Peptides against a protein of PDB entry 4ASU. Designs and how they scored, part 37

Target 1, 270 residues: chain A of PDB entry 4ASU
Amino acid sequence: ATLKDITRRLKSIKNIQKITKSMKMVAAAKYARAERELKPARVYGVGSLALYEKADIKTPEDKKKHLIIGVSSDRGLCGAIHSSVAKQMKSEAANLAAAGKEVKIIGVGDKIRSILHRTHSDQFLVTFKEVGRRPPTFGDASVIALELLNSGYEFDEGSIIFNRFRSVISYKTEEKPIFSLDTISSAESMSIYDDIDADVLRNYQEYSLANIIYYSLKESTTSEQSARMTAMDNASKNASEMIDKLTLTFNRTRQAVITKELIEIISGAA
Target 2, 83 residues: chain B of PDB entry 4ASU
Amino acid sequence: FTFASPTQVFFNSANVRQVDVPTQTGAFGILAAHVPTLQVLRPGLVVVHAEDGTTSKYFVSSGSVTVNADSSVQLLAEEAVTL

## One batch from the design tools (peptide; made by RFdiffusion4, then SolubleMPNN)

Design b1_p10_6_s2 (from b1_p10_6, 6 letters changed)
Fold by OpenDDE base, seed 5:
Structure b1_p10_6_s2 (fold): chain B 270 residues (1-270), chain C 83 residues (1-83), chain A 10 residues (1-10)
Amino acid sequence: as target 1 above (270 residues)
Amino acid sequence: as target 2 above (83 residues)
Amino acid sequence: SLKELIEKAK
């Protein structure tokens, strides 16, 4: 490689490093906010899931329609955030299909569709785009919940798959149950609850779905920003190492050029 | 007793004496060992009576309340403010 | 490319 080539490459890598450092800072700021907002969201979301855990809602085995909701975002450069969700979605879909269930998929965030389109295109009901540009709000979750409920797909049970935030360096892809109104209303375990008006139960279920989606979005966002911050940090470090290596190569090459020029002068080949 | 909105937690697994909630069918008080129930909140006042006798008031917009068989309660409001 | 650099960091 010529000195010119090395210099050009150095300049390019240095510029990339500036970008990755900047992106790291942006991700860090978003992470800090997301983590703060996750605290109440987790209490809220876990609270919403408490009924299903405590009542031990079960779907009859003869029910065959299963909905999988994958939660991620539209934005890349965040490590394995999207692929982790997609991988678990694939696994769940395969397991359910093997059990004779009909599986439909909803993607929250365009990245889910991008990953699963070739293999699961026929199973997709809807993909929600424009996720991840701004922090998710309860309003966003409500819109998703409403669209799901109005999709016309009468699922019996479902699974929402998302990345749960553990720490700045760790997340875990998890699954939480979603139940249809019919499943909840017909569940034997619900008999201990006082006579609940059908309209009340419907409204309750709508809130529950929105709550769970909101919670999943907050967990996902926090995990994503943390992962992005880490990815950008790693990229910056890699760039630094490459710069160091290329700098050494540059210095060595420069000395070689000088030596060659001196030899040419001495040999009279000029 | 857990009382939260999407953005704020007021009570997290706390022991309280009584919680008064505004529901679509009417306001009711949740006491210890209340029968399990599911309700939807209407806009109104939530009153929390602590074990020490302290009373706290909140305004909620909408949401849900769950009373479980184990006496756990989840009050989840879309929006809530302390009064 | 930025993408390549990030992928190598994986």
Scores: peptide ipSAE 0.045, ipTM 0.929, DockQ to the pose 0.011
Fold by OpenDDE base, seed 2:
Structure b1_p10_6_s2 (fold): chain B 270 residues (1-270), chain C 83 residues (1-83), chain A 10 residues (1-10)
Amino acid sequence: as target 1 above (270 residues)
Amino acid sequence: as target 2 above (83 residues)
Amino acid sequence: SLKELIEKAK
């Protein structure tokens, strides 16, 4: 490569490094906020799931309609955040199909659709877009929950798949259960709960769904911002290493050019 | 006893003497070893009676309350404020 | 994309 080529490449990489550093800082700020907001959201969400864990609600085998909700976002440059969710969705869908279940899919965030649409287009009910530009609110979760309940698909049980935040360097893709009103009302384990009014139970389930969605969104957002911060840091480091290598190459090439010119002068070829 | 909103935690796995909650079917008190139940909150006052005799009051908008067989309670309000 | 930019700069 000529000195000019190397210089151009150096300039380009330096510019990319500036961008990645800037993005890292933005991601760090968003992560800090997300982590702060996740603390109460986790208590709230885990509290909502407590019933299902304690009651050990099971769906009868004759019930075949299963809903998979994948939670992610529209935004890229966050490592394996989207692919991890999609991978688990695919695995779950395959397992359910093998068990003779009917599977429908909902994507929260456009990236889920982008990954799975080609292979699972017939199973998609809806994809929620414009996810990830702002922190999710309970209002957002409620809108999603209401749309799901009004979708016309009467599922028996479901799975919400999202990335649970563990630390700044770690997340885990996991699944939480969603149950229909009919499944809850008919569960034998629910018999211990005293004289629950049908309308009360319906409203309770609406809140439960919204609560779980809200929780999953907060976990996902925190995981995503953390992963993006890490990805941008890695990109910046890689760029730095490349700059160092190219700088050495530039210096060597410059010396070679000078040497060549001197030889040409001495030899009379110039 | 867990009491939280989406944005704030008031109690997290705490031991309390009694919690009074406003439900759609009427206000009721949750005592130790209360029978399992599910309720939906209406706008109103929540009163938490601690074991030490301290009483705390909160206003809630809507939400749910769960009393489990193991005596655990989850009070989840959409909005809640300390009074 | 960032990836494309990196590849172009490489």
Scores: peptide ipSAE 0.007, ipTM 0.892, DockQ to the pose 0.013; fails the geometry check
Fold by OpenDDE base, seed 3:
Structure b1_p10_6_s2 (fold): chain B 270 residues (1-270), chain C 83 residues (1-83), chain A 10 residues (1-10)
Amino acid sequence: as target 1 above (270 residues)
Amino acid sequence: as target 2 above (83 residues)
Amino acid sequence: SLKELIEKAK
């Protein structure tokens, strides 16, 4: 490579490093906020899931319609955040298919569709875009919940797959159950709940779905920002190493050029 | 007893004497060993009666309340404020 | 590229 080529590459990498450093700081700020907001959201979300855990809601085996909701975002450059969710979605879809279930997919965030488009395009009901620019709100979750309920797909049960935040350096892809109104209303384990009006149960289920989606979004967002922060830090370090290497190459090349020029001068060669 | 909104936790697995909740079917009090039930909240006042006799009041917008067989209660409001 | 730097970090 010529000195000009190396210089150009150095400049490019330095500029990229500035971007990655800036993105790291932005991600750090968003992470800090997300982590604070996750604390109550987790209590809220886990509280919403308590019924299903306590009642041990089960779907009869003859019911075959299963919905998979993958939760991520539209935003890249966050390590394995999207691929981890997609991987588990694929695994779950394959397992369900092997069990003779019908599987449909909803993607929260465009990245899910991007990853699964080739292999699972026909199974997608809808993809929610414009996810990840701002922190998710309960209103956002409600919109998603309502659209799901109005999708016309009469699922029996479902799975919401998202990254649960563990620490600044760790997340875990997890699955939580989603149940249809019919499944809840027909569950034998629900018989212990006294005099539940059908309309009340419907409304309850709508809130429950929104609650779970909200919780999943908050977990996902926190995980994503943390992962992005880490990814940008790593990218910045990689850039630094490349800069060092290229700088050495530049210096060596410069010396070689000078030596060549000196030889040409001494020899009278052009 | 757990009482939370998406943005704030008021009670987390706490022991309380009684919780009065505003539901769409009417306000009712949740006592210890209350029968399992599911209800949807209407806008109104939540009153938490602590074991020590103190009471706390909250205004909630909408949401749900769950009373489980194990006497655990989840009060989940979309919005809630302390009074 | 940024993508390259990130890929190396994986």
Scores: peptide ipSAE 0.062, ipTM 0.928, DockQ to the pose 0.011
Fold by OpenDDE base, seed 1:
Structure b1_p10_6_s2 (fold): chain B 270 residues (1-270), chain C 83 residues (1-83), chain A 10 residues (1-10)
Amino acid sequence: as target 1 above (270 residues)
Amino acid sequence: as target 2 above (83 residues)
Amino acid sequence: SLKELIEKAK
């Protein structure tokens, strides 16, 4: 490579490093906010799931319709955030299909669709876009919940799959159950709950769905920002190493060029 | 007893004497060993009676309240403010 | 490319 080529490459990598450093800082700021907002959201979301855990809601085996909701975002450059969710979605879909269940998929965030569309296009009901530009609000979750309930797909049970935040360096893809109104109303374990009006139960379920979606979005966002911060840091480090290597190559090449020029001058071949 | 909104936690697994909640079917008080039930909140006042005799008042919008068999209670409001 | 740098970091 000529000195010019090396110099051009050095400049390019240095510019990329500046971008990755900037993106790291942006991700760090978003992460800090997301983590703060996750604290109450987790209490809220876990509280919403308490009924299903305590009542041990089970779907009868004869019920065949299963909904998988994958939660991520539209934005890339965040490590394995999207692929992790997609991988678990694929696994769950395959297991359910093997069990003779009908599986439909909803993607929250465009990246889920981008990964799964080719292999699971027929199973997709809807993909929610414009996720991840701004911190998710309860209003956003409510819109998603409403659209799901109005989709016309009468699922019996479902799974919401998202990345749960553990720490700045760790997240875990998890699954939480969602149940249809009919499944909850018919569950034997619900018999201990006093006469619940059907309208009340319906409204309760609408909130429950919105609550879990909101929770999943908050967990996902925090995980994503932390992962992006890490990815950008790693990219910046890789760029630094490459710059060092290229700088050494540049110096060696420069010395060789100088030597060659000196020889040409001495030999009169100029 | 857990009382939270999406953005704020007021009580997290706390022990309280009584919680008065505004529901769509009417206001009711949640006492110790209340029967399991599910209710939907209407806009109104929540009153939390602590074991020490202190009373806290909140205004809530919509949401849900769950009373479980194990006496755990989840009060989840879309919006809530301290009064 | 940025993508390459990020992928190598993985």
Scores: peptide ipSAE 0.061, ipTM 0.924, DockQ to the pose 0.011

Design b1_p10_6_s3 (from b1_p10_6, 6 letters changed)
Fold by OpenDDE base, seed 5:
Structure b1_p10_6_s3 (fold): chain B 270 residues (1-270), chain C 83 residues (1-83), chain A 10 residues (1-10)
Amino acid sequence: as target 1 above (270 residues)
Amino acid sequence: as target 2 above (83 residues)
Amino acid sequence: SLEELIRKAS
């Protein structure tokens, strides 16, 4: 490689490093906010799921329609955030299909569709785009919930798959149950609850769905920003190492060029 | 007793004496060993009676309330403010 | 590219 080539490459890597450092800072700021907002969101979301856990709602085996909601975002450069969700979605879909269930998929965030389109295009009901640019709000979750409920797909049970935040360096892909109104209303375990008006139960379920979606979005966002921050940090470190190596190569090459020129002068080679 | 909105937690697994909630079917008080029920909140006042005798008031916009068989209660409001 | 650099870092 010529000195010119090395210099060009050095310049390029240095510029990339500046970008990755900048992106790291942005991700760090977003992470800090997301983590703060996750605290109440987790209490809220876990609270919403408490009924399903305590009531031990079961779907009859003869019910065949299953909905999988994958939660991620539109934005890349965040490590395995999207692929982790997609992988679990694939696994769940395969298991359900093997059990004779009908599986439909909803993607929250365009990246889910991007990953699964080729293999699972026929199973997709809808993909929600424009996720991840701004922090998710309860309003956003409500819109998604409403769209799902109005999709016309009458699922019996479902699962929402998202990355749960553990720490700055760790997340875990989790699955939480989603139940249809009919499933909840017909569940034997619900018999201990006082006579609940059908309209009340419907509204309750709408809130429940919005609540869990909101919770999943907050967990996903926090995980994503943390992962992005880590990815950008790693990229910056890699760039630094490359710069160091190229700098050494540059210095050696420069000396070699000088030596060659001196030899040419001494040898009289015009 | 858990009382939260998407953005704020007021009570997290706390022991309280009584919670008064505004529901679409009418306001009711949740006491110890209340029968399990599911309700939807209407805009109104939530009153929490703590074991120490203190009373806290909140305004909620909408949401849900769950009373479980184990006496756990989840009050989840879309929006809530301390009054 | 930035993407390549990030990929190598992961």
Scores: peptide ipSAE 0.072, ipTM 0.932, DockQ to the pose 0.011
Fold by OpenDDE base, seed 1:
Structure b1_p10_6_s3 (fold): chain B 270 residues (1-270), chain C 83 residues (1-83), chain A 10 residues (1-10)
Amino acid sequence: as target 1 above (270 residues)
Amino acid sequence: as target 2 above (83 residues)
Amino acid sequence: SLEELIRKAS
């Protein structure tokens, strides 16, 4: 490579490094906000799941319709955030299919579709786009919940898969259950909750679904921003290393060029 | 007793004497060892009676309340403010 | 490219 080539590459990498550093700062700011907003959201979301955990809602074996909701976003450059969710979705779908279940998939965020569309197109119901540009609101979750409930797919039970935030350097892909109104209504374990009006239960279930979706979105967002921050930091460091290597190469090449020029001058070949 | 909105936590696994909630079927009080139930909130007043005798009032918009067999209670409001 | 740098760092 010529000195000019190396210089051009150096300039390019330095520019990329500036971009990654800037993106890191942006991600850091978004992460800080997300983490603050996750605190109440987690209490709220975990609270919404308490019934299902305590009542131990089970779906009868003869009920075979299973819905998988994968939660991520539209935005890339955040490490394994999307692939981790997709991986678990695929695994869950395969396991359910092997058990004779009918599986349908919903993606929250366009990246889920991007990863799974080819292999799971027949199972894919809908993708909710425009996720990740701004912090998710309860309104957003309510819209998703409403669309799901009105989708026409009468699932018996389901799984919502998302990345739970653990720390700035760690997240874990998790699965939480969702249940249809019929499943909840027919569950024997719900017998202790007596004298519940059907309309009340329906409304309750709608809130429950919105609640868990909201919770998952908040966990996902926090995890994503943290992961993006880390990814951008790593990219910046990698760029730095490349710059150092190229600088060394530049210096060596420069010396070689000078030597060659001197030889040409001395020899009269130029 | 847990009382939260999506954006704010008012009580987190706290022990309280009584919680009065406005439900679509009517307002009722949740006391210790209340029978398990599920209800949906309507706009109205929530009154939390602490064990020390103090009371706190809140206005809620909508949401749900769950009373479990283990006496745990989850009051989840879409919007809530202190009064 | 940016993507390459990120990939290498991942």
Scores: peptide ipSAE 0.075, ipTM 0.924, DockQ to the pose 0.011
Fold by OpenDDE base, seed 2:
Structure b1_p10_6_s3 (fold): chain B 270 residues (1-270), chain C 83 residues (1-83), chain A 10 residues (1-10)
Amino acid sequence: as target 1 above (270 residues)
Amino acid sequence: as target 2 above (83 residues)
Amino acid sequence: SLEELIRKAS
């Protein structure tokens, strides 16, 4: 490589490093906000899931319709955030199919569709786009919940798959259950609950779904921003190392050029 | 007893004496060892009676309340404010 | 490219 080539590459990498550093700072700010907003959202969401955990709701084996909701976003450059969810979705879909279940898929965020559309196109019901530009609100979750409930697909049970935030350097892809109104109404474990009006139960389930979706979005967002921050930091460090290496190469090449010129002068070839 | 909105936590696994909630079927008080039930909130007043005798009041919009067999209670409001 | 650097970082 000529000195000119090395210089051009150095300039390019330095510019990219500036971008990655900037993106890191932006991600850090978004992460801080997301983490703050996740604290109450987690209490809220976990509270909503408490019934299903305590009542140990089970779907009869003769019920075969299963809905998988994958939660991520539209935005890239965040490591394995999207692929981890997609991987879990694939695994769950395969397991359910092996068990003789009918599986349909909903993607929250365009990245899910981008990854799974080729292999699972026939199973997709809907993909929600424009996810990740702004922090998710309960209103957003409610819209998704309503759209799902009005989709016309009468599932018996479902799984919502998302990345749960653990720490700034760690997330875990998890699955939480979603149950249809019919499944809840018919569950033997629900017999201990006092006479519940059918309309009340329906409304309760609508809130439950919205609550769980909201919770998953908040977990996903926090995980994503943290992962992006880490990815940008790593990219910046990698760029720094490359700059150092190229700088050394530049210096060596410059010396070689000088030496060559001196030899040419001495030899009379110049 | 857990009482939260999407954006704020008021109680997290706390021990309380009584919680009065406004539901679509009517307001009722949740005491210790209350029968398990599910209800939907209507806009109204929530009153939390602490073990020490203090009382806190909140206004809630919509949401749900769950009373489990283990006496755990989840009050989840879409919006809630302290009064 | 930015994508290449990020890929190496992941």
Scores: peptide ipSAE 0.079, ipTM 0.930, DockQ to the pose 0.011
Fold by OpenDDE base, seed 4:
Structure b1_p10_6_s3 (fold): chain B 270 residues (1-270), chain C 83 residues (1-83), chain A 10 residues (1-10)
Amino acid sequence: as target 1 above (270 residues)
Amino acid sequence: as target 2 above (83 residues)
Amino acid sequence: SLEELIRKAS
């Protein structure tokens, strides 16, 4: 490579490194906020899931409609965040299909659609876009919940798949259950709950769905920002190493050029 | 007893004597060994009676309350403020 | 990927 080529590459990589460093800082700030906001959200969300843990809600085998909600975002450059969710979605879909279930998919965040559109296009009901630029709110979750409930797809049960935040360096893709109103109302385990009005139960379920979605969004966001921060850091380090290597190459090449020129001068072969 | 909003936690697996909640069907008190139930909150006052006799008041907008067979209670309000 | 971007830049 010529000195000019190396210089061009160096400049390019240095620019990329500046971008990755900047993105790291942005991600770090967003992570810090997300982590703070996750604390109450986790209590809230886990609280909402308590019923389903306490009441062994079972879906009859004859009920075959299953909904998978994958939760991620629109934004890339965050390591395996999206692929992890997609992978588990694929696995779940395959398992359900093998069990004779009908599977439909909702993607929260455009990246889910981006990954799964070719293989699972026919199973998609809707993809929610405009996810990830701002922290998710309960309002956002409510919108998603409402859209799901009004989608016309009468699922019997479902799965919401998202990345649960563990630490700045760790997340785990998890699945939580979603149940239809009919499934809950007909569950034997629910018989212990006293004289629940149908309207009350419906409203309760709406809150429950919104709560779970909200929780998943908060977990996902925190995981994503942390992963992005790490990814940007790694990218910056990789860029640094590449810069060092290219710099060495540049220096060697430069010396070679100088030597050649000197030889030409001395030999008169210029 | 867990009482939280999406953005704030008031009680997390705490032991309380009684919780008064405003529901669409009316206000009721949740005591020890209360029968399992699911309710939806209406805007109103939540009163938490601690075991030590202290009382805390909260205003909630909407949400849900769950009383489980194991006496666990989840009060989940969309919005809640301490009074 | 970022790595790809770096690769392309090199």
Scores: peptide ipSAE 0.076, ipTM 0.929, DockQ to the pose 0.013; fails the geometry check

